Peptides against a protein of PDB entry 5Z08. Designs and how they scored, part 304

Target 1, 168 residues: chain A of PDB entry 5Z08
Amino acid sequence: RQKDEWAKKTSSLMKQLDWFIGEHLGAMLAAEELGGPVVGELMEIDPDDLSAGFNAHGKLKKATSQPDLDRRQRRIDDIWGPQDEQGQAHKRKRGADEALAASAEMRDLIEQLMNKLVEAGGDNSATYVEIPRESAAARFLVRSKVAMFHPNDARRLRLVDFGRDLDD
Target 2, 222 residues: chain B of PDB entry 5Z08
Amino acid sequence: GLPRLIDAIEEASKIPAKRRQTPIKPTIEKLTTHLYTHGASPDSLLRLADLLTLRNHLDQASLAAITRNLYPSSTVSDEVVLRFIGALGHGQLKPTLALQALFLRWLVMVYHLLENPGVLGQVYGVLFDLLDTAAIRPQLCHLLALVTRRKHVRPFRIQAILTLSRQTGGDPNLTGLLRVFKNYYPEIIVGDATKGRASAFKHPDPQWRQHLDEIQQRRSEA

## One batch from the design tools (peptide; made by RFdiffusion4, then SolubleMPNN)

Design b2_p28_1_s3 (from b2_p28_1, 13 letters changed)
Fold by OpenDDE base, seed 1:
Structure b2_p28_1_s3 (fold): chain B 168 residues (1-168), chain C 222 residues (1-222), chain A 28 residues (1-28)
Amino acid sequence: as target 1 above (168 residues)
Amino acid sequence: as target 2 above (222 residues)
Amino acid sequence: MDLILETLLRHGRYDDVVRLYIEEILKG
């Protein structure tokens, strides 16, 4: 019974995390990969638009054109902003595809990191995942203090062992 | 009354200082005087928390003055607490680290008035992961010392504090936090990290506490 | 949990949201 309740809770949390990655994180990770801002730096919180929520692109629905857009915001608007109607549709599609790719990369990386942690059975040397590159996803997990690089090898990433207890 | 003062400040906060028709300073002074005399109701605290934690056109001196006079007349809700927690850390949208230190100091000083002190325990990781930010570390360690329970003392957090303690040359606030951890698990091997000077986490402002107590007493008599 | 997540999102704390999910998954 307790194992079944735990399994259900864990499954529910994984589904929620997967949803969060797809709905909120993927577009921002894609923007970071494209040389945009670091995830979480770009929330233009217009006090008037705080209630408006975020669009699928992680922007507040009413992006007020403030003139002093930092060079980074201009670059994002150049990458993601409407040029012409046809260019807008292509940019939106490309942006959606990049966001999906970034979401998939983040999900896969988290899954690998969790699986390695469970399989290692307490051996810290066995918890490392080899990453092909330092992706926005990998950097995000390290900045979030969820993962850490191997001290001598930036291609090796491990999950922080949140589950380890002192009573164990 | 306080709601009308907040209304005026909210409207002014949407406008750059150079474009305001009237100076906001007199209204800020009226607000801070009112807060000092009467405190803030839960509803007023929520509105003021938004003004303090969300990016707007208010100057840093005004924000600091409001924070220094933010006496609750009643309890502090989870929503108010979480807004201050949400405002911590690095980023262009975040308040200055100086203002964040004032927020953490405020949370320490009003900790006994929280409707649910357990809410800080739920966001313990959010607070803990900011320990590398030197500018807020003293107040952050003090708040963590109040919030820490047995469930928060984990091997990865012990190691994180030990590593950061070595990197900082033995920050007394980190040493103080490690001593709090050791109170829950006496068997924790912390080596020389606990032998140094530790912060005692004393109340940061006894005069502010006394004035808060006077405001709270007036409510219980009404 | 809902108020915490909503507030963290309101303040752009996506890193903290991901960490809270992973921490809850691994502690369970």
Scores: peptide ipSAE 0.632, ipTM 0.871, DockQ to the pose 0.798
Fold by OpenDDE base, seed 2:
Structure b2_p28_1_s3 (fold): chain B 168 residues (1-168), chain C 222 residues (1-222), chain A 28 residues (1-28)
Amino acid sequence: as target 1 above (168 residues)
Amino acid sequence: as target 2 above (222 residues)
Amino acid sequence: MDLILETLLRHGRYDDVVRLYIEEILKG
């Protein structure tokens, strides 16, 4: 019973994380990979965005997740495309493809890191994943204090062992 | 009243100082005077938290003055707390580290008024991962000392504190936090990291506390 | 959880959101 509840909870959280990566993180990772801003550093709040951010009552409009998505897509589009309508459509498509690729890379990397941590059975030396490149996804996880590079090899990445308890 | 003052400041915050028709300083002074006298309701706290934590055109002196006078007249909601937590760290959109230190100090001083102190425990990792930021570390360690429970004392966090303590030459705030960890797990081997000078995490401002108590007492009598 | 996530997203704290998910998954 408790194991089943745990398994359901874990599965639910993984699905939520996967959704979050796809909806929010992928486009920003793609922008960073392409030489754009680091994830979370440059929310360019345009003065117009500061003004538009307030509802009729002077309260900041609840940032519906949608406006931030539109801005990210615009930034990706601004980086890659010609100014004509066809160019804008191609930019949007390219930006979407890069965001999907970055999302997939992040999901795969997290999965590999988690699997290695479980397989290692507490041996820290066995928890490292070999990464083919220092991607925006890898850098993001390290900056987020979720993962660590091997001190002598930047191609080896491990997950922080959040599950280890002192009562274990 | 306070809502109208906040309205005026919110509108002014959208406009660069050089383009404002009227100076905002007199309105800030009225607001801080009102806050000092009456405190802020939960609704007012939420609005003020947005002004303090989101990027706008208010000057740093005004933001600091509001923060120094941010007396709750009642409880502090999870929503208010989380806005201050969300404002911490590095980035072009984040408040200055000096202002973030004031926010952390404020959270320490109003900790006993939180509707749900457990909310800080849920975002414990957000706070803990900022320990490398020297400018906010003193107030951050103090807040963490209040928030820490047995469930937060994990091997990876112990190792992180020990590593950072070595890198900083034994910051007394980190030593203080490590002693808090050791209170939950006396068996933690911390080596020489706990033998040094530790912060006592005393109340940051006794006068501010006294004034807060007076504001809170008036509410209980009403 | 929802309020925490909403607030972190509002403040551009995507790193913290990912960390909170992973930490909760691994502690469970």
Scores: peptide ipSAE 0.632, ipTM 0.869, DockQ to the pose 0.800
Fold by OpenDDE base, seed 3:
Structure b2_p28_1_s3 (fold): chain B 168 residues (1-168), chain C 222 residues (1-222), chain A 28 residues (1-28)
Amino acid sequence: as target 1 above (168 residues)
Amino acid sequence: as target 2 above (222 residues)
Amino acid sequence: MDLILETLLRHGRYDDVVRLYIEEILKG
């Protein structure tokens, strides 16, 4: 009974976390990856705002005047194609795809981190996940005090052991 | 009354100071005088918490003056508490660290008036993870000392305090918090981190407390 | 929990929301 209640609660919380990642976090992570603001510095970013690109200060470019398109913005514009209606639709779709990709990366990373923590059985050396890159997702988890990099290897990430009790 | 003063300040908060037709300072002074004399009802506290915690065009001096006079006339709801907690930390949308320190001081001073003190225990991690922010650490440690229960004393938090204590050269507030942890688990090995003067976490403003007690007493007699 | 999450979201505390979920999952 208690195990079943725990399993149901855990499953419910995982579903809620997955929903939160998809609905709120994914677009912001995608924006950070594209050189936008750090997650939590601004309110929620609409996936459509991703298409507008970011200035050197990570602020959404309002559709103001042409000239000082910094190299990063040119790369964004080159990625996003012509400004016609088809180009705008393609931009919106790409922003949505980037948000989905960022959401998937965050979910996968959390799952791997949790699985490694459980599998390690209290051995901290076995809790590290190898990450292919320092993603917005990885940086977010570290800033959130949820994960920590290995002190000697920035490609290794571990989850903070929140479950460990002194009464255990 | 107080609601009309809040209405005027809310409207002024939407407009940059340079574009206001009338100075807001006289209205702020009326508000702070009213708060000092009568305190704030739960509804007024909620509205004032929004003005203090959400980004608007009010100046820092006005926000600080409101916070210093934010006497509850009754209890403090979970919603009010959580707005102040939500305003803590770094970011462009956050209040200044100086104002956040005043919020934490306020929470310490009104802790006994919380409708549900357990709400702070539920967001314990939010508070705890801000310990590296030096500007708010004294007030934050004091609040954590009040909030900490056995369930919050975890190995990862002990290690975090020990690490931060070493990095700060033994901050007395961290030493004080670690002593609170040790009260729940006497077996905690703190090493040299407890060697030194710990903060006693005394009430930060006895005069403010006395005035709060007077406001609270008037309500019980009415 | 709902009020906590709603309030944290209102204040852009996405990091704290994720941490609270993970902490609650791992304590169970």
Scores: peptide ipSAE 0.635, ipTM 0.874, DockQ to the pose 0.825
Fold by OpenDDE base, seed 5:
Structure b2_p28_1_s3 (fold): chain B 168 residues (1-168), chain C 222 residues (1-222), chain A 28 residues (1-28)
Amino acid sequence: as target 1 above (168 residues)
Amino acid sequence: as target 2 above (222 residues)
Amino acid sequence: MDLILETLLRHGRYDDVVRLYIEEILKG
């Protein structure tokens, strides 16, 4: 009974977290990956705002053509710059796809981190997940004090053990 | 009355100082004088919390003056408390760290007037994870010392404070917070981190407390 | 919980929201 109530509560909370990631976090994570603002520095970024691109300072580019943009910024501007109506539709679609990809990456990473924590049975050395890259998702979890990098290996990430009690 | 003063300030807060037709300072002075004399009702506190915590065009001196005179005439609601908590931390949309320190100091000074002190316990993690922010750490540790219960004292938080204490060279406020943790779990091994000077977390402003008590007494007689 | 989440969201505290969910999941 108590285990079943716990399982239901946990499942409900996971669903709420998944919803939150999709509705609020995905677009902001995608923006950070694209060289935009760090998640939480700005209010909710509409997927449509993702299509405007970001300047070298991570600020949303207003449409003012400043000429001396670095080559990387030109590529971002070529991807996100003012295009014809068809180009704008393709950019909006790309922004939505990037937000979905970022949401999926965050969900998968959280799931892996939780699974490793449970499987480790209290062995902190066994709680690390190997990450292919330092993603916006990984950085976000570390900044949020939810996860920690291995001190000697930035490719290894572990969840903070919130469940551990002193009465255990 | 106070609501009309708040209305005028809310409207002025939407407009950059250079584009205002009238200076806001005289209205701020009237507001702070009213707050000092009568305090703020729950409804007025909520509106003032929005002005203080949300990004607007009010200057820092005005925001600080309002915060220093933010005497509750009654209780403080969960909604008011959570607005101040939400305003903490780093970001372009956040108040300055100096103003955040005033908010935390205010929460300490009005803690006994909270409708539900348990609300701070529910957002304990939000407060705790800001301990690395040096500018607000003194007031933050004081608030955490009031809020901490047995359920908040977890191994990961003990380790976090110990790590931060080493990194800061033994901040007295962190040492004080570790002593609070040890009151709930005497068996906690804190090592040398507790042997140093600790903050006593005394009331930050006795004169402000006395004036608050006078405002609160007038309400009980009415 | 709803008021807490709504208020944190109003203030752009997305990191705190995620942490609160994960903390509640793992403490259960």
Scores: peptide ipSAE 0.635, ipTM 0.874, DockQ to the pose 0.814

Design b2_p28_1_s4 (from b2_p28_1, 11 letters changed)
Fold by OpenDDE base, seed 3:
Structure b2_p28_1_s4 (fold): chain B 168 residues (1-168), chain C 222 residues (1-222), chain A 28 residues (1-28)
Amino acid sequence: as target 1 above (168 residues)
Amino acid sequence: as target 2 above (222 residues)
Amino acid sequence: MDLILETLERMGQYGSIVRLYIERILEA
């Protein structure tokens, strides 16, 4: 009952958050995962820019072939190297797929974090979500002071206590 | 008039200083003189807030001079406030921390002229998360002291201030903010963090306040 | 809410946007 009432009241805000993640945040998170700029330090990255790859400083590679690319950057260049028109289409598709994957990971992580907080009923020990990896999504939430890692276990993430009243 | 001066500065802000045909400094001086004499209308404040907060080719001295003379002739809108809030923090597109400190000082000095002081309460979390930035902390704590209400005093924020107070060796601005929190919840155990000298959050510029009051009085008589 | 979100979007404060959404959802 209480969970259903909460879900109904929050449905509009959840939809707006999901839209924001899909339209804006997903591509930026995908860029961060690929070694691009950290989300929130730079303006919005065009998904088309994801196809160009990033240098060791997180800047978009200009077309000039500087040779000393880090192994990760070489892998990005191998994935995103100068290909024919078919290769460019495959690159754009891959960038879109990575943005979609990052969006889905962020949505799922937020949902899990919120569900655990609601289910814990005030027990902070029960609010942790186990994460399989330190993703761009997880790092973003921690940098944004939305979530925090367990002090002794970087695989456990929880929301900060935004709604906890001192009177409760 | 003021709009024409803003137009000229907006156009100059699009061009690197080395490529400008005319020096902008005389126009900045005319603008700051006008602002000092008459203040800025809500519309002019919004345009000036964009010039101050958005990345452009204006020099830091000009931006600081405009900010120091940014007297509102009337009220300050939510939109103007939010331009300054959006300019805070670290990032390549953000103003310098020195300029951000001037913006926070300005918000403190014009707080009583906000159309909706509650707007700052809605972005309380954004402001609070910047407390680790030493360069803006004094002005930020002063603004938070004005904005804080019972709903903002949460366990995680208390713990965050306590932790940061220990890390900074008891910054008096953080101690001052903890005392504000304790006014809403007297039962808060602040321990040794409050034994130090707290900031009194006095008005940062009494002369600026007096001049603002003179500008505001002229409008009420017109 | 809308003006705040629009302003934060324009200024690239994406972490603050996510935080504001979550805060509002948890307070509802």
Scores: peptide ipSAE 0.562, ipTM 0.778, DockQ to the pose 0.683; fails the geometry check
Fold by OpenDDE base, seed 1:
Structure b2_p28_1_s4 (fold): chain B 168 residues (1-168), chain C 222 residues (1-222), chain A 28 residues (1-28)
Amino acid sequence: as target 1 above (168 residues)
Amino acid sequence: as target 2 above (222 residues)
Amino acid sequence: MDLILETLERMGQYGSIVRLYIERILEA
């Protein structure tokens, strides 16, 4: 009941957050996971830009034919297929799929973090979510000061003390 | 009038200095003189905020001169405030850190004229996250000292200031901000970090304040 | 909210945007 009322009251904001994650954040997180720039270094990454891949310095590749592409770049090019129209379409699709996956991971993580906070009823020890890996999403939330790792266990993540008074 | 001066500067700002047919300095001097004498209306403030915060071809000396004479004749809107907030931090499109420090100083000096002081409280986290930027830290701490409310004082922020205080060798501005936090929660254990010298967060420019008050008084009589 | 979000977007402050949404959700 209380969870349902909370969910109903927050539904509009949650939808807006979900939209923001999908439209903006997902592609950037996917880029970070693919060895691109850390989220915040680039203002916006188009899923189409993801398809171009990143150089060893995390910069977007311009379509320049320069030969000394490092081994990592060759692997990206191999993964993304030939530069023909079909290969470009496959690259774009893969970039979109990675952005969707990153968006879903971020949404799920935020939802789990918020749910644990609500369920804990004031007990900070009960607010931790177990994460299977240090994803780009998890790292982003920590860098953003939205979440923090457990001091002794990097697999445990919780929201920072939002909405709670120090007196709690 | 002021709008025509702004128009001329806006047009000049689109053109590299080397390609301008006329020097902009005389127009900047007219603008700053006008601002000093009459202040800026809300509409003029917004236009000037855009000139100051958006990347353009104006020189740093001109931007600094405008900022130093940016007297509001009325209130300061949320939109104007947020232009300056949006200009803070690192990035190729951001103003210089020196200019950002002037913006933060300006926000401190006009804080009492904000239409909605709560707007700064809503972006508190953005401001707080910039505390590691040494060049703007003095003015940023002063602004945060004005903006801080009980709801902003959180364990993670206390710890962040304590950590940064240790890393900086006890920056007096951080010590001052911790004292502000302790005013809301006296029980906060800050250790030796608050025993050091703290900034008093005095008004940055008493003469500027006096001149602002004179400009504001003329409005109340109109 | 909209003006703040627009400002934060222009800043590339995506973490602050996420934080702002979470704060508002938890305050509701």
Scores: peptide ipSAE 0.550, ipTM 0.772, DockQ to the pose 0.606; fails the geometry check
Fold by OpenDDE base, seed 2:
Structure b2_p28_1_s4 (fold): chain B 168 residues (1-168), chain C 222 residues (1-222), chain A 28 residues (1-28)
Amino acid sequence: as target 1 above (168 residues)
Amino acid sequence: as target 2 above (222 residues)
Amino acid sequence: MDLILETLERMGQYGSIVRLYIERILEA
């Protein structure tokens, strides 16, 4: 029972994380790979969003996930898009494909990092994942203090020790 | 009343100072006087937290004055706490580090009024990762000293504090935080990092505390 | 949980969101 509840809880959290990566993070990571803003640093809230973001009661209008997604996607599309309608469609498609690729890379990297942590059985030396390149995903996890590079090898990445008790 | 003052400031916050028809300073002074006399209700605290933490056209002196007079008349909700936590760190949309230091100081001073003190424990990692930011480190270490539980004392965090302590030449606030960690795990080897002067994490403003207690007492009598 | 995630999302704290998910998964 408790193990089943734990498994359900972890599965639910993983699904939520995967959703978050796909819906919000992938496009931003793709933008960073393309030389755009670093994820989490350059959120330009448009002054118009600042003005519109407050309801009459001083609460931020709940940004429904869709408008913010459309706006970020539009910004990525506006920065790199050709002026022609066909060019804009091709650009939107390319931006979407890059966002999907970045999302897949982030999901895979997180999964590998977690799997290595579980497999290592407490051996910190065995927790490293080999990364083929320094991706926006890898950089993001390091900046976020989720992962760390091996001190002598930037191709090796591991999770920080979230679950290790001092008594272990 | 307080809601009308907040309404006026919210409206003014959307407009650049040069384009305002009326100076905002008199309204800020009325607000701070009201807060000093009566405190802020939970609803008013949330609205004020949004004004303080979100990018707007209010000047830094006004934001600092509101923060210094932000006396809760009741409890502090998780939502209010999380507004201040989310405003911490570096970024173009974040408040200045000076204002963030005032927010952390405020959280320390109102910690006993939190509806759910456990909310800070849930965002412990977010707070801990900001220890490298020198401008907020004193207040951040004090808050972490209050929030830290056994579950937060992890090997990587011990090592992070030790490394940062060496890099800073033994910051007394980091030494103080290491002593808090050692209270949960006496076996932690902190080496020379604990031999130095440690902060005692005393209340940052006794006069502010006394005035808060007076405001809180009026609520219990009503 | 939802309030924390919603707050961090509104503030663009995406790194903190990912961290919080991973922490909760590993501590569960």
Scores: peptide ipSAE 0.550, ipTM 0.766, DockQ to the pose 0.724
Fold by OpenDDE base, seed 5:
Parts: C-alpha cells; sequence; structure tokens
Structure b2_p28_1_s4 (fold): chain B 168 residues (1-168), chain C 222 residues (1-222), chain A 28 residues (1-28)
C-alpha cells in the first residue's frame, strides 16, 4: 500500500516533469545548443523564434538584412538554409526536431542521474553518470544546482545530495 | 476606497508614462497614505503584489513607495508570498534587484503574519540559489535564517555557503546563515567561516514593526 | 503544490521547477 502510493506519486511527478521538459524546456535547450540564450536568462522561446537564429549576444536576430559575416552566423544560416518559403519550412521542421532531441536528451539525463543515485546506495563515488559531451541539458542542471560535475572530470555528472541527512 | 485606487493604478500601469493623460503620482500618494493608515486586506495585497512583481509601466520610485507602505491589515496568503518569490533573480521581466531587496525585507517583516509559513520552506531551494546575487544577499540571508529547518540543512548547501563565504571574503550575512545551520547540526565543521563577524538578523525596521502592530490591533478590536 | 509550480512557471524559474520535481520525486 505505502509502496504503491509512493510509486503512484513518483510516477505522477515524473510524468509532470516529462511534460514540462517537452512543452517548455526542450525548445529553450535547443536554442542554447544553437548558440542562443542560456536557459533561465530569457523567457520562453517560441519554437518559431528558434528559426530566426541568434546574434553573438544570444539575442534573437530580427530579420534585418545586414550580412554580419560572422562564422557562427554562417553555421546558423547553413543549419537553417535559404530564406525562401521552402527554407522557412525546413527551418521550422529542423527547429522542432532540435527541440524534440533536446527534450529527449534532458529526460534521459535526468533518468540516468536519478537511477545512479538510487543504485549507489549512499556511495557518492557511484552516483556519477558519464556524459558524452557538455550539453545544454547538462549545463542547465548544473546552473540550476540540480547536478554537479566531478571536480577532476567534466565528463562525470551527478545529482546534488538531495535527501542525504548529515547523519549518513 | 483602496480598491478604486488600485483600479486607477492598474489602468495607468498599462500605459507608458509619456502617453498617460493624467499624472499617476497623486494617485500613488493617495494609495500609500491609505496603506499607511489602514493597511491592505488580503485581496488588496494580492492585487498590489501583481502590480509590484509583474512588468508594467510604473516607475521604480512608485513601486518602492508602495512596497515600503505595504502593511497587511490581516494575514498574508501563500499566493501573495509566491508572487514575491517568483519576482526574484535575474531576468528582463523581473523587477530590479533594488526592488527585490525591498520585497525580501518585506517578507522578513511580515513573516509572523503568513497564513502558511511552510510555503517558504517549499521554495527554499529557489531562495538558496540566489545567495550569489550580492544586491539581495543581506535580506535573503535574513529570510533564510527564519525559514531554515533541519530538513534544509544539507551537505551540498553547507559546502555552497562555505565556498561563497570564501569568495566574498566572509560576508557577515553568510556567516550568520552558517550559524543558523550549526544550530540544527552542532557537529557541522564550518572552520574559520564562523569566526568572523556575523549578522544578528535583527528586525530591519522597528518603526515599521510598531506601525504594523498598531494596524493589526485595530482589526482585532473591530 | 500546483500553485508553486504555476508561479515559478509564470516567472520563468525553469531551473527551480526541475529541482522541485526532482526533490519531490526523491523525497516521495
Amino acid sequence: as target 1 above (168 residues)
Amino acid sequence: as target 2 above (222 residues)
Amino acid sequence: MDLILETLERMGQYGSIVRLYIERILEA
């Protein structure tokens, strides 16, 4: 009974978190990966705004014509293709795909971090997840003080000591 | 009455100062005078919290004047508290850090009037993560000193305060907060970080407290 | 619970939202 209530509560909260990641966080994480604003510094980015690209300061480029030749802009332009109607449709689709990918990466990372914490049975050394890269998801969790990098290895990430009593 | 003054300010807040037909300052002065004399009901507090925390066209001096006169006539709801908590930190839509410091000071001064003080404990992490923001740190540490319970004192938070204390050259407010943590866990090794000057977290405005008590007494007699 | 999350969402406190969910899951 108590385990079932716990499992139900945990499942409900996980579903709510997954929904939040998909509806709000994914697009913002995708924007950060694309060189946009850091998540939490700016408001919700409409997925449609992702298609406009970002300047060197992470601000949405208004569609003004000036060819600032910066290499990062070329990469954004190469990612987003020509400004024709077909290019705009491809940009929107690619932005949506990047938001979905970022959402999936964040969900997977949180799940791995939580699983490692549970499996470690109190051993801090066993709580680390190996990350293939410093993703926007990983950076977000660290900035949010949800996770921390290993002091000597930036490829190792763990949850902060949630629920650990000082007596343990 | 107070609701009509709030209505006028809400409408004016939607319009840039340069486009207003009438100056809002006389209405703000009437509002602050009313608040000083009678306080704000729970419903009025919620409306004023929205005006203070949501981005609008009110000037910073007016917002600060309202905040300094924001005497509750009764209790403070969770919704009002959460409006102020949500307004904290960095962001283009957030109030200025100076105004946020006034909000935190207000929460400290009305803490005993909260309908549910536990609501602040539920958002403890939000408050704690803002300790690196120097402009609000004094009031934030004072609020955290009131809110902290045994469950909030965790190894990572102890380490975070110790690290920040070293980085700030031993901020007295952080030293004060570490002493609060040590009251729950006397065994915490805080080293030299607690040997320095610590804030005593005294009431920030005794005159404001006295005036609040007078407003609260009038309600109990009515 | 819902009021806290709704408030943090309206205010763009996304990191705090994720933290609160994880804390609640681990404390459950």
Scores: peptide ipSAE 0.545, ipTM 0.764, DockQ to the pose 0.760; fails the geometry check

